# Ledger of designs, part 47: peptides against a protein of PDB entry 5VZU

Target 1, 271 residues: chain A of PDB entry 5VZU
Amino acid sequence: GRTLEDIFHEHMQELILMKFIYTSQYDNCLTYRRIYLPPSRPDDLIKPGLFKGTYGSHGLEIVMLSFHGRRARGTKITGDPNIPAGQQTVEIDLRHRIQLPDLENQRNFNELSRIVLEVRERVRQEQQEGGHEAGEGRGRQGPRESQPSPAQPRAEAPSKGPDGTPGEDGGEPGDAVAAAEQPAQCGQGQPFVLPVGVSSRNEDYPRTCRMCFYGTGLIAGHGFTSPERTPGVFILFDEDRFGFVWLELKSFSLYSRVQATFRNADAPSPQ

## One batch from the design tools (peptide; aimed at target 1 I83 W246 L249 S253)

Design b2_p22_3_s3 (made by RFdiffusion4, then SolubleMPNN; from b2_p22_3, 11 letters changed)
Fold by OpenDDE base, seed 3:
Structure b2_p22_3_s3 (fold): chain B 271 residues (1-271), chain A 22 residues (1-22)
Amino acid sequence: as target 1 above (271 residues)
Amino acid sequence: QEAFDSLSLSEKMDYLVEKRKA
């Protein structure tokens, strides 16, 4: 295996080379793509839109956050040497909430890892079960040749009688204790701290979070080599800030809403 | 461990990709 030092040197050489290529190629046919902002929906966890990442070694990272039913997606607007623009950098499963422990136990990376990996296993089980149900339904449309069933005769058989007494058993109406759906305490933020050994390039992250969800982040080598999904935690801080904990990378990425208003950025109404 | 924790996000990605190929 390569050492960490070998990987660092190779990575730096490739970054310098890529930066040189981008700056020296005057013949770059710049393809412009119009970006449309996703429409806001009532069920969206927060307003969708553009967010600035503060974690990038490559400078300014812009991600579009959008909601798709029980999933959220972060789409790269800015590409980097590893992951091109237009890729889904994060995918969040809004069905799988992560419950953070108290502040003392949040400092323990192994505790966070346990919680996330347990949720990852549940997500894998649900995907396997849902795959089996979709497979079995298609098989049985064999053409039932409608063989004409012959008209066998209606035999008349008879009249049997009378008795059975109505037993009165007055079963008391058991009080259905309506399990009071504890109103989702949407409002009270939980104290938040990064685990020991999770690197943040910005120590100025919010110390209170609203909600956490299981998610996956896209990772790749330079030139989008060997792309894979790694487990993580989406941290909703407020309406304008979220984070992502990359579990295997022991890294935290903070995203803040771009406050700029864009004219004519709305998606065309579906005709 | 400390050397890995000092890497940038992209360097950590490259490290994990190479570690899985090895």
Scores: peptide ipSAE 0.162, ipTM 0.786, DockQ to the pose 0.572
OpenDDE base, seeds 1, 2, 4, 5: peptide ipSAE 0.130, 0.135, 0.028, 0.133; ipTM 0.744, 0.745, 0.704, 0.760

Design b2_p22_3_s4 (made by RFdiffusion4, then SolubleMPNN; from b2_p22_3, 13 letters changed)
Fold by OpenDDE base, seed 5:
Structure b2_p22_3_s4 (fold): chain B 271 residues (1-271), chain A 22 residues (1-22)
Amino acid sequence: as target 1 above (271 residues)
Amino acid sequence: DEEWQSMSLSERMDYLVEKRKE
């Protein structure tokens, strides 16, 4: 196999080449696409919008955070050599909250890894079960060949037997107390620290988090080769900051809200 | 370990993607 050093040197050479190609193309053709801010919904975990990432080796990383029911999504506004603009850099499952351990056990990468991988397996099982229910329903409409079954004779209607009194079997409908999904109470913020061996570009990250969720991050090689999703943790710090722990990459990405107010950034109302 | 810690997120992505092809 290639050494880490070989991969690093090849990566740097390709990165330089790609940057050179991109910068050289700026002189010839700039395509501008208008981006609209997602509308805010009352049930959104935080206000949707633009966030600046601090993690990227390629310069300025901007993502759009949006909410889609029980899912959140980080869409790349800036592309990089690996992942082009418009891709979903992070996808968050808001159904699968991650409970971080105490501060001492948060330093243990293996403990975080265990917790995340257990949630990943649950998500995988739920996807398989939901796939089976959708599959079984379609199979049985084999074409009923309407063989004209012969007209068997009209056996006579036997007579009205008498008024059996309806026993009021008042079967109390067992109130299936639908376990009211407790609204994700903005739990009291808990102390937060990165596990040992998880790299941050800056040690200046929030040391308290509100809540964490299971998510997946998109990875790819240069030119968006072999794109795949890796498990991670979405960490909500506050209204303006979130993080993502890339578990397999042992990396942390901090995102901070872009505080700029944009005039006419709202999507036009569907007429 | 030191080499891995020195790698950027992108370099780690490339490494992980390449290692999954092996």
Scores: peptide ipSAE 0.456, ipTM 0.921, DockQ to the pose 0.575
OpenDDE base, seeds 1, 2, 3, 4: peptide ipSAE 0.450, 0.396, 0.439, 0.452; ipTM 0.919, 0.906, 0.917, 0.920

Design b2_p22_4 (made by RFdiffusion4)
Pose (drawn by RFdiffusion4):
Structure b2_p22_4 (pose): chain A 212 residues (1-129, 189-271), chain P 22 residues (1-22)
Amino acid sequence: GRTLEDIFHEHMQELILMKFIYTSQYDNCLTYRRIYLPPSRPDDLIKPGLFKGTYGSHGLEIVMLSFHGRRARGTKITGDPNIPAGQQTVEIDLRHRIQLPDLENQRNFNELSRIVLEVRERVRQEQQEGQPFVLPVGVSSRNEDYPRTCRMCFYGTGLIAGHGFTSPERTPGVFILFDEDRFGFVWLELKSFSLYSRVQATFRNADAPSPQ
Amino acid sequence: EEEEFEERVEEVKEKAPEYVEP
């Protein structure tokens, strides 16, 4: 929904062109691999499926939310040269809720960082052996109309890599649940916010034979 | 610790700048 002008500034102009060129080399001679929608589950769940998400200058990507015990997974359906389609873009630790401060303390980025890194450390120890909401100051959000109320937060990690999916790594963050079908992820080391929203469309023949 | 975190932030932004929301 833009022209060559609105894009010729600039890093996105490049990424958009590469994509157009690359994808169009297929001339619709394509191979398709099977995917499934995730299993629903009652008590042990807060609702799976496909979501549209903001991935910075790459634009929106489609991400599938699925539940695997005390962890939620976000798997890329569409992706980008940094983190490709089919990868785990996010992992939500559902046993480590994070309390939300009043608005003023939510604004303080360092308080959020200290709190998140604390949980990261407690998690490393374990493994080794709604109210008003605002993003902290200095955290970017491409959306800006992110909901200003939220139901809860959890610790999570996202997967990052340089161009070519080079040296991928988990970085700490915090998952934010707004309503039944909108959620967010604060990328702590990037001071960046990704806003996700449910894909409302219905899909035929997409259920899996079983959880396995 | 704050300085180490800010260095890490600059390293990560250099590595994956496309994910910084515009």

Design b2_p22_4_s1 (made by RFdiffusion4, then SolubleMPNN; from b2_p22_4, 12 letters changed)
Fold by OpenDDE base, seed 2:
Structure b2_p22_4_s1 (fold): chain B 271 residues (1-271), chain A 22 residues (1-22)
Amino acid sequence: as target 1 above (271 residues)
Amino acid sequence: MLEELEKRIEEMRKKAPSLIQP
């Protein structure tokens, strides 16, 4: 039967062939599009812009990071044989923070998987509840002509009874000491390690992270076949570095800011 | 639908883990 090694070799051969076909097509026609950097906003988690990222076997890719209220978006500027340029590679929900466990439990992939899937379920529930409220509000109250329902009448019934006594038992209100959620110390990075069995390229990833969020990544087969969104973790390391853990793929992508200064790259002011 | 997608991903991952990339 075909071994996993045979399947891997055939896939790598197909990937190389597709990359060769795509690059060879550029000899005849190049289309240039101007890319504008997203404007920075005060509420942006980090400065938006271009990042270089690692995508498994594809190598180095360029991604634009942008912020859209409580969502962040990574858009491919470079394409590959699986995901073409202009596709949204990652979508981050800045409403749903991921709390990483201690460094010992971070090594357990099943623990990270549990945490992410619990947050995914909350996101799904919130989407269902918000979908019901938007559905019920469009109930056109057609003017129900008030047909006068008739006057049915009576009756009386009566009675009694009486007594009993006011037992005063003055149970003292136990001070529910609201455990003040210690404001997560925004300043010191949490120790970070990839779970066992998550593949990283031979790149030194940061061993401390500022914060993590729930997100989804776009995955597809060769030629953008069967594109789907898979759950993952966005990891903010610093102002210039973030990661994404592709949970189902058991892979990690590291993204580093492109330090090049672009002249006239600002979006034209909306007229 | 989502459970069918998760099942399909897992079947594809088992058959050809390399064929699906980000």
Scores: peptide ipSAE 0.350, ipTM 0.613, DockQ to the pose 0.214
OpenDDE base, seeds 1, 3, 4, 5: peptide ipSAE 0.327, 0.340, 0.348, 0.322; ipTM 0.625, 0.632, 0.623, 0.609

Design b2_p22_4_s2 (made by RFdiffusion4, then SolubleMPNN; from b2_p22_4, 13 letters changed)
Fold by OpenDDE base, seed 3:
Structure b2_p22_4_s2 (fold): chain B 271 residues (1-271), chain A 22 residues (1-22)
Amino acid sequence: as target 1 above (271 residues)
Amino acid sequence: ELEELEARIERKRAKTPSLIQP
């Protein structure tokens, strides 16, 4: 039978051939569009901009990271035979933090899968509940016929007096020892390792992460066939590096900031 | 050459479904 290696080898041969065809078509018609860097906001998790992402067999791709309130987006600037340029390769929900287990349990793919699927189910429930509140709020605008209730007169209720003694009810303040959630030491990154069976193009990824979030990644067949969003983990390493774990694909993409400075790449200020 | 190459890709697709990739 065909081995998994045979399937990957045949896929790589097709991918190389498709890339060759797409590059050969560039001689026929090129449309150039200026890309602007997103404006940086003080509340952005890291500076937005261009990153070099690793996409397994595709190699290096250019992704624009941008922030949209409590969401982050990775948009492909370079496309491939599966996902074309301009698609949102990753969507990150900055409301749903992923807490990684200890380093030993991080090697367990099933543990990471459990954690992410639990967060996915919460996100689904919140979307269902928020959909119901938006539905019920439209039903109750029945026309309130404003019947003019008549002006009943100002009765001058009288000035009665003074001396209610202060009862010293010494209610002991019950020390609700709010268990001080130990401030998660925002300064010391957590030790990080990929789960067993998650493929990385390079083993040279950061071994410490700052924080993780739930996200979804876009996947498709060649020619952008059957596009779907799959669950994953966004991993912030530092100001210039993040990762995405594709759970269903058992793959890891490392994104590194493009250090090149571009002149006139800032978006024009909204007039 | 390009048409022969496209026809070679299509013959490969018909034999080996492309992997779903990001």
Scores: peptide ipSAE 0.334, ipTM 0.647, DockQ to the pose 0.052
OpenDDE base, seeds 1, 2, 4, 5: peptide ipSAE 0.317, 0.331, 0.320, 0.319; ipTM 0.633, 0.635, 0.620, 0.631

Design b2_p22_4_s3 (made by RFdiffusion4, then SolubleMPNN; from b2_p22_4, 12 letters changed)
Fold by OpenDDE base, seed 4:
Structure b2_p22_4_s3 (fold): chain B 271 residues (1-271), chain A 22 residues (1-22)
Amino acid sequence: as target 1 above (271 residues)
Amino acid sequence: EEKELEERIERMRAKTPSLIQP
């Protein structure tokens, strides 16, 4: 029977051949859309911009990283046969930090899987609770029939009530030394290794990471069939590099900043 | 050449299950 390796090899050959044909078909009507770089904000985890990502068999793709409050988004600038250009390849929840274990336990895929799925469940619960609060707040706008209650003028009077005494009780405020949560040292990278059985196109990935977050990745069949969001881990390595672990696919994508300077790439000011 | 590659792709599509990919 065909092995999983045979199927992946056949698929890789198909993707290469499809990419070759699409690049060789010069008679295709090309539609050009201008891309604007998102403005950088002081609170952005890293400078937003263009990154070159590795997508296994798809090869090199261009992704725009942008920040939206406590969310980050990777948007495909290049499309492939599965995911078209303009889709959000990754969506990162900057509220849900992933704590990686020690290097020994980082090699265990099942441990990473457990940690990610526990965060996924918390995110699902928060979405259900926030959906209920938004639902209950809309239910109480019953139509207030504005019955015109008449303007009765009652004027009544000024009563002076008296002089209650100043009880001195000098209760010492106990100095609850709020243990200043040491600002999580955002500066020291932790040792990083991919779990056993997670495939990377290149073994040359950073062996230290600054922080990790829960995220979801978009996956689909050819022609964007059956698109779904799968759980994963966003890994910030440095200012110019991040990764995404596709948990269900057991794959890793490395993203490196495009170092090219673009003239007039800034978004027009909202008029 | 191009037409043979197109026919080869269609033969591959018919044989390779649609893999869900990122």
Scores: peptide ipSAE 0.279, ipTM 0.602, DockQ to the pose 0.042
OpenDDE base, seeds 1, 2, 3, 5: peptide ipSAE 0.239, 0.249, 0.250, 0.229; ipTM 0.637, 0.622, 0.633, 0.615; seed 2 fails the geometry check

Design b2_p22_4_s4 (made by RFdiffusion4, then SolubleMPNN; from b2_p22_4, 12 letters changed)
Fold by OpenDDE base, seed 1:
Structure b2_p22_4_s4 (fold): chain B 271 residues (1-271), chain A 22 residues (1-22)
Amino acid sequence: as target 1 above (271 residues)
Amino acid sequence: MDEELEARIERMRAKAPSLVQP
């Protein structure tokens, strides 16, 4: 019978051949688009910009990291046979931190899977509740029946009604127990290891991480067929490195900042 | 595109549904 290794080997051959074909088409009429680097904001988790990502069989790809309030986005600058350039390869929810267990329990894939799926369910509930509040607020615009304007009755005179004394109702200030926002402790770097059975392109990844967040990754078949979002973990290592664990694929992508300086790559200031 | 190479890719697709990849 066909082994998983045979299937993987044939898939790898197909990817190499498809990548070769796409690369050999550079003699054709190419449309060049200028890429602008995202502006850096003070509240950005790290400096936005270009990263080299590892995508297993696809090899090295270029991804633009950008921040959008409480969300981060990785956008493919290079495409591959599955996901074309310009697609959002990863979407990160910076509201939903993933707390990694100790180093021993981090080796357990099922523990990471449990943690991620619990956060996914919370995100789904919050989306349903916020959808219900937005739905109920629109339901009360019943049709304003334009009742016809009844005729002008005459202006009779202003009788001065008397001076009603203001009652000082001393409403006691209810102690709003300010739920102490636990200061987001800038997490001291914790020991990090990939779970057993999660594949990486190499074993050379950072062994400490600063923080993790829930995210989703885009996956598709060849030619961008049946694209879907799969759950994963964004891992911030440092200012120049992050990772993404593709939970369902049991794969890890390492992203390293492109150290090249680009002249005239800054976005034009919004005039 | 080389028709032989296209036919080879299509034979690979027919043998293994393309693995869904990121």
Scores: peptide ipSAE 0.266, ipTM 0.594, DockQ to the pose 0.054
OpenDDE base, seeds 2, 3, 4, 5: peptide ipSAE 0.235, 0.252, 0.264, 0.202; ipTM 0.607, 0.604, 0.566, 0.612

Design b2_p22_5 (made by RFdiffusion4)
Pose (drawn by RFdiffusion4):
Structure b2_p22_5 (pose): chain A 212 residues (1-129, 189-271), chain P 22 residues (1-22)
Amino acid sequence: GRTLEDIFHEHMQELILMKFIYTSQYDNCLTYRRIYLPPSRPDDLIKPGLFKGTYGSHGLEIVMLSFHGRRARGTKITGDPNIPAGQQTVEIDLRHRIQLPDLENQRNFNELSRIVLEVRERVRQEQQEGQPFVLPVGVSSRNEDYPRTCRMCFYGTGLIAGHGFTSPERTPGVFILFDEDRFGFVWLELKSFSLYSRVQATFRNADAPSPQ
Amino acid sequence: LEALMEELEERQRESGRLTHQL
């Protein structure tokens, strides 16, 4: 929904062109691999499926939320040269809720960082052996209409890599649940926010034979 | 177009940018 002008500034102009060129080399001669929608589950769940998400200058990407015990997974359906389609873009630790402060403390980025890194450390120890909401100052958000109220937060990690999916790594963050079908992820080391929203469309023949 | 793609890919490697950055 833009022209060459609105894009010729600039890193995105490049990424958008590469995509167009690359994808169009297929001339609709394509191979398709099977995917499935995730299993629903009662008590042990807060609702799975496909979501549209903001991935910075790559624009929106489609991500699938699925539940695997005390962890939720976000798997890329569409992706980008940094983190490609099919990868785990986010992992939410559902046993490590994070309490939300009043608005003024939410605004303080370092409080958020200290709190998140604390949880990361407690997690490393374990593995080794709704109210008003605002993003902290200095955290970018492409959307800006992110909901200003939220139901809860959890520790999570996101996968990052340089161009070509080079040296991918988990970085700490915090998952934010707004309502039954909108959620967010604060990328702590990037001071960046990704806003996700449910794909409302219905899908035929997409259920899996079983959880396995 | 192949040369343009190589050039743009090189620029992306040099930029050091990550996904989720504006």

Design b2_p22_5_s1 (made by RFdiffusion4, then SolubleMPNN; from b2_p22_5, 11 letters changed)
Fold by OpenDDE base, seed 1:
Structure b2_p22_5_s1 (fold): chain B 271 residues (1-271), chain A 22 residues (1-22)
Amino acid sequence: as target 1 above (271 residues)
Amino acid sequence: VKKLLEELEKKFKESGRLPFEL
């Protein structure tokens, strides 16, 4: 039977061959498309833009970070043999914060897995409930066949008079003490470490994080076969760095802002 | 290159998962 070593070598040979084929195409046929930087909004978690991300064996890839209300997206600018350019490599739900445990319990992969899977299940429940409300709202627009109601004759309006004064039942408005939503403390940075068994390209990642969110990463076989969304954790370190923990793959991608300034890279103003 | 392959091979043997589906 194939050993794990045989499978690894076969997969690495395929990956290297595919990268070689793609690189060799650059000499013969290139299509250039202008990419625009997304405009920054005041409600953006950090400035949107280009980041260099670590993708294990693929090496470094360029990802565009953009914000879409309560969602953030990483879009591949560079592709690899599994996932082509233009795909959403990560999708982040900014409604669902992940609370990391203390530094000792952060080393426990099973604890992080539990926390993420509990959030994933809440996200699925909310999608099912919102799908039912949207489904019930559409079901009531059955075509009212306006059957022509026959013109029944105007029966005379009897003049019923009586002045019944409605009593002023002054029901005291019960003070619904609105539970003051404690302002989301812009969390003091907390100590951060990867769980045991999570693969990083290197150990040079920020050891303090600001906040974490639930997200999903895109994974696929060679040639973009069987693409699926896997659960993970978006980790904001600072204005120029974030991470993504691919929970199922036990992998960590570190994203660092591209510090290069581009002339005329801003999106044209919507006319 | 060689050292990175040895590190990836080690991680693959430890996890049973290919870090290549990303």
Scores: peptide ipSAE 0.203, ipTM 0.698, DockQ to the pose 0.099
OpenDDE base, seeds 2, 3, 4, 5: peptide ipSAE 0.201, 0.196, 0.023, 0.164; ipTM 0.680, 0.704, 0.598, 0.679

Design b2_p22_5_s2 (made by RFdiffusion4, then SolubleMPNN; from b2_p22_5, 13 letters changed)
Fold by OpenDDE base, seed 4:
Structure b2_p22_5_s2 (fold): chain B 271 residues (1-271), chain A 22 residues (1-22)
Amino acid sequence: as target 1 above (271 residues)
Amino acid sequence: TKELLEKLNKRFKESGRKAFEL
């Protein structure tokens, strides 16, 4: 029978063949758009830029990583038959750190699933509450017809005198030993392993990660049909590598920085 | 080439497969 591997291989071959046909047909009008690298900010988790991602059967893709305050975004530079170029393939919420369990429990997919789904529900609640605050703030601008109530002259009530003697109660300030917040060891990587049953195209992924965040990944049918966001985990390995665990798909994508330097790739300064 | 691409595009559209769905 056809294995899952055989089906993935066939699908990959067909996608590669389609890309080859599109690029080799001289009768096709191709539209080229200039890509600008996002400027680096001091508060960026890593340097923004181009990353090469592995998308299982879709092969090699190029993603632009950019930072937007407490959010990161992966934007597709290369399109595929499912998701066109310029779509946000991943959206990362840098407010919602994922704490991975110990290395033994990291092998348990159901544990990772529980952790991610709990964070998803918190994000959903925060979006509902923030939507209500934005809604309630608009409702109170009923036009107060400020009828000009006439200025009745309020009488000058007399200034009673100042004589309050300050009692010297010298309460000793108890030394609140400020529990030294142990500086979050932002620098020590934790052991990392994929859960059992999560497919990786390559077993050569980093076995240590710096931190993880909640995120969502975009999936769609061929021709960008029924696009939806699925929950996942953004895994920062180092300055040049990150991963995304697609929870519902039980898949892992590894992204590695494009080491090529580009001339004139910086965004034009806003005039 | 064009006919093959049209055939492949048709097959993929008809499959309804999502990204990463087999």
Scores: peptide ipSAE 0.120, ipTM 0.751, DockQ to the pose 0.520
OpenDDE base, seeds 1, 2, 3, 5: peptide ipSAE 0.077, 0.086, 0.021, 0.025; ipTM 0.726, 0.666, 0.622, 0.649

Design b2_p22_5_s3 (made by RFdiffusion4, then SolubleMPNN; from b2_p22_5, 14 letters changed)
Fold by OpenDDE base, seed 2:
Order: structure tokens, then C-alpha cells, then sequence
Structure b2_p22_5_s3 (fold): chain B 271 residues (1-271), chain A 22 residues (1-22)
């Protein structure tokens, strides 16, 4: 029967062949498009711009990070045989922060999986509720002609009775000490480690993270076949580094800012 | 290699399709 080794070799051979086919097309025609850096906004989680990301067997790819209100987006600038350039490789929901467990429990992949899937279910519920409110608001109030409903009669006024006593019981107002949510100390990053069985290209990733968010990554077969969104975790390390954990693939992508300054790369002012 | 093989097998068995990549 076909072995796992046979499946791997065939997959890798096809991937290499597709890379060869795509690169050989450049001998015939090159099309150049100008890329502009997104404008920075005060509320952006970090400065938007170009990042180099680790994409497993594809190697390094260039991704544009941009912010869109309560969402962040990674867009491929370089493509591969699975996901072409211009696709949204990651979409991050900045409304849905993920709280990582302590460092010991971070080694447990099932714990991270539980946390992410619970957030995924909340996101799904919010999308269903918001879809219902948008559906009900289009109820065309056709002009219901006010047919005069007939005068139903005055039923009577029954009377009684008096006494019940004034029991004093002065129940003390228990001071519900609102547990002041300790302001998450924005300054000290949490210790960070990848779960067991999550592959990284190297072990040279930041061992401290600032915050995490729910997100989805784009995956596809060779030639962009059957593209789907898979759940994951966006991990902010610092101003120049973030990660994405591809939960179902058990893979980690590290993104590092491209430090090159580009002249005339600012987006034209919206006229 | 073994961990990548297990991922490829899982995706192949679940989808009945070629391995999905990022």
C-alpha cells in the first residue's frame, strides 16, 4: 500500500515542480505593481508594514500587516504554490483576546486547543446574532389598516381587604466589593513557549509575549484548491515581531519586520 | 520529517484530498 513516506515524497516533488513551473513563466512576462505601505493610525496595535514570515516548507514569505478597525490583516506580498500573492494569509479579531495559561500549561496543546475553540464558538454565536438583527430590521411594515376593534365591556371593580403588618427586617447591605479587575499590567510580557507537537522552523522565537488574539489563517491545496480558513492564535511579541499558531496544522509562523526604509512608499493621501 | 508525515496523513485522511499548506 502507499506509505506515509510515499505520500510525503509525492507531495514534496509536486511542490518543487509547481515552484519550478511558476518561476519558469517569468522568462516570458513580468508584471510590476507598486505596493504602498498602509498609513499608521494612533489606535494601531503596532506600526503596520512589511514582515518576513516563516511558512513551513515554502520558507520565508513577505506579508503586509494592516489594521482595519477591530481587525488586523496579513496579506501575502510573495505567493507560493498553495496560496498566491494578494491573498489574506491571516485575519485577526482584535475583539477576542486569548489569555494564555501559565508556562507549564502552555506546553499542553489540548489546553491551547480548548481555549481557541471556545473563542471560535463565541465568534460564531456573535455572527449568528448579528445576522438575525440585520434580518428582522427589513420587516416591511405594510400599512396595517387600523380596523376599529369593537368596544369590549367594562368588567367590574372587586373590593377587599386590609391588614398585613410592617415587618422591619433591616437586612444590612452587604458591600459587594467589586473586585477591581487589576488593570492588566501592559508593561511586563508573559512567559511564552510553544505547545508540545507545534513545529517551528527554529527554536529562535521570543520567549515572552505581550498579548494574544483569536485569528484565522488561509490554507489550500496545491494550485489554490479548496481554500479554507483555519483557527489560530496571533501572538504579539513586540513592535517588530508577531507569531501565528496554525492550530489544526500544529505549525508556528514567526513574523519579523522588514527593517528597510522605502522612499515614496507611503499611500497617496485619500483625495 | 515524522511529524510532517503525520500532519500530511491526517489532512489526506480527513479531506480525501492532497495536503493543505499555509
Amino acid sequence: as target 1 above (271 residues)
Amino acid sequence: NKELLEKLEKKFKESGRKAFEI
Scores: peptide ipSAE 0.348, ipTM 0.702, DockQ to the pose 0.111
OpenDDE base, seeds 1, 3, 4, 5: peptide ipSAE 0.342, 0.340, 0.319, 0.339; ipTM 0.672, 0.709, 0.647, 0.675

Design b2_p22_5_s4 (made by RFdiffusion4, then SolubleMPNN; from b2_p22_5, 13 letters changed)
Fold by OpenDDE base, seed 5:
Structure b2_p22_5_s4 (fold): chain B 271 residues (1-271), chain A 22 residues (1-22)
Amino acid sequence: as target 1 above (271 residues)
Amino acid sequence: NEELLKEIEEKFKKSGRKPFEL
């Protein structure tokens, strides 16, 4: 049978060949697209910008991090054989914070999987409920062609009398437990370790994280075949570093800010 | 290598197609 080593070598050769084809296409026809840095907002979790990330077998890639209300997005600036440039490699839901367990339980991949899948199910339910409210509002404006149903006669139902005392049923206003948006405690960083069996290209990742959020990563076959969103964890380490745990792939990508200052990289003011 | 291979296999099993099957 094929050894694991044979399959690895065959796949690495295929990835190298794909990368070579993509890079060789650039030598024949370079289309330059200007990329603008996203504007920074006060409520942005960290400063938006360019990050260098590691994607398992694909190597080092450039991603633009941007914030869109309660969502963050990582957009590929560099493409790979699977995911072309301009695709959203990660989407983060900043409404769904993930609480990591203690450092001992963080080693358990099944515990992280449970936590992430419970959040995934909540996100799925919220999407279904929001879809129902949008659906019910459109259905009722069918033009009631008022067919003139014939005037059946006014039966004068008799004026029955007076005295029904108003029972003061003091319905206590059910305390809508306002789900306390726990303020994002910019507290002391939590000790962080990857679960056992989650691959990292480098063991040199931050051992303390500020906060984690539910997110999805984009995966596809070569040539962007069968693209899908897989569940994962966005891990904010600091102002210049974040990670993404690809849950199904059991892999970790570390992203570090590109420290280069670009002149005239700001988006033109909306005219 | 084995962990990278599993990551590879998971990315590829989901594509169901060889990269060159047009």
Scores: peptide ipSAE 0.059, ipTM 0.691, DockQ to the pose 0.067
OpenDDE base, seeds 1, 2, 3, 4: peptide ipSAE 0.024, 0.044, 0.027, 0.026; ipTM 0.661, 0.630, 0.621, 0.596

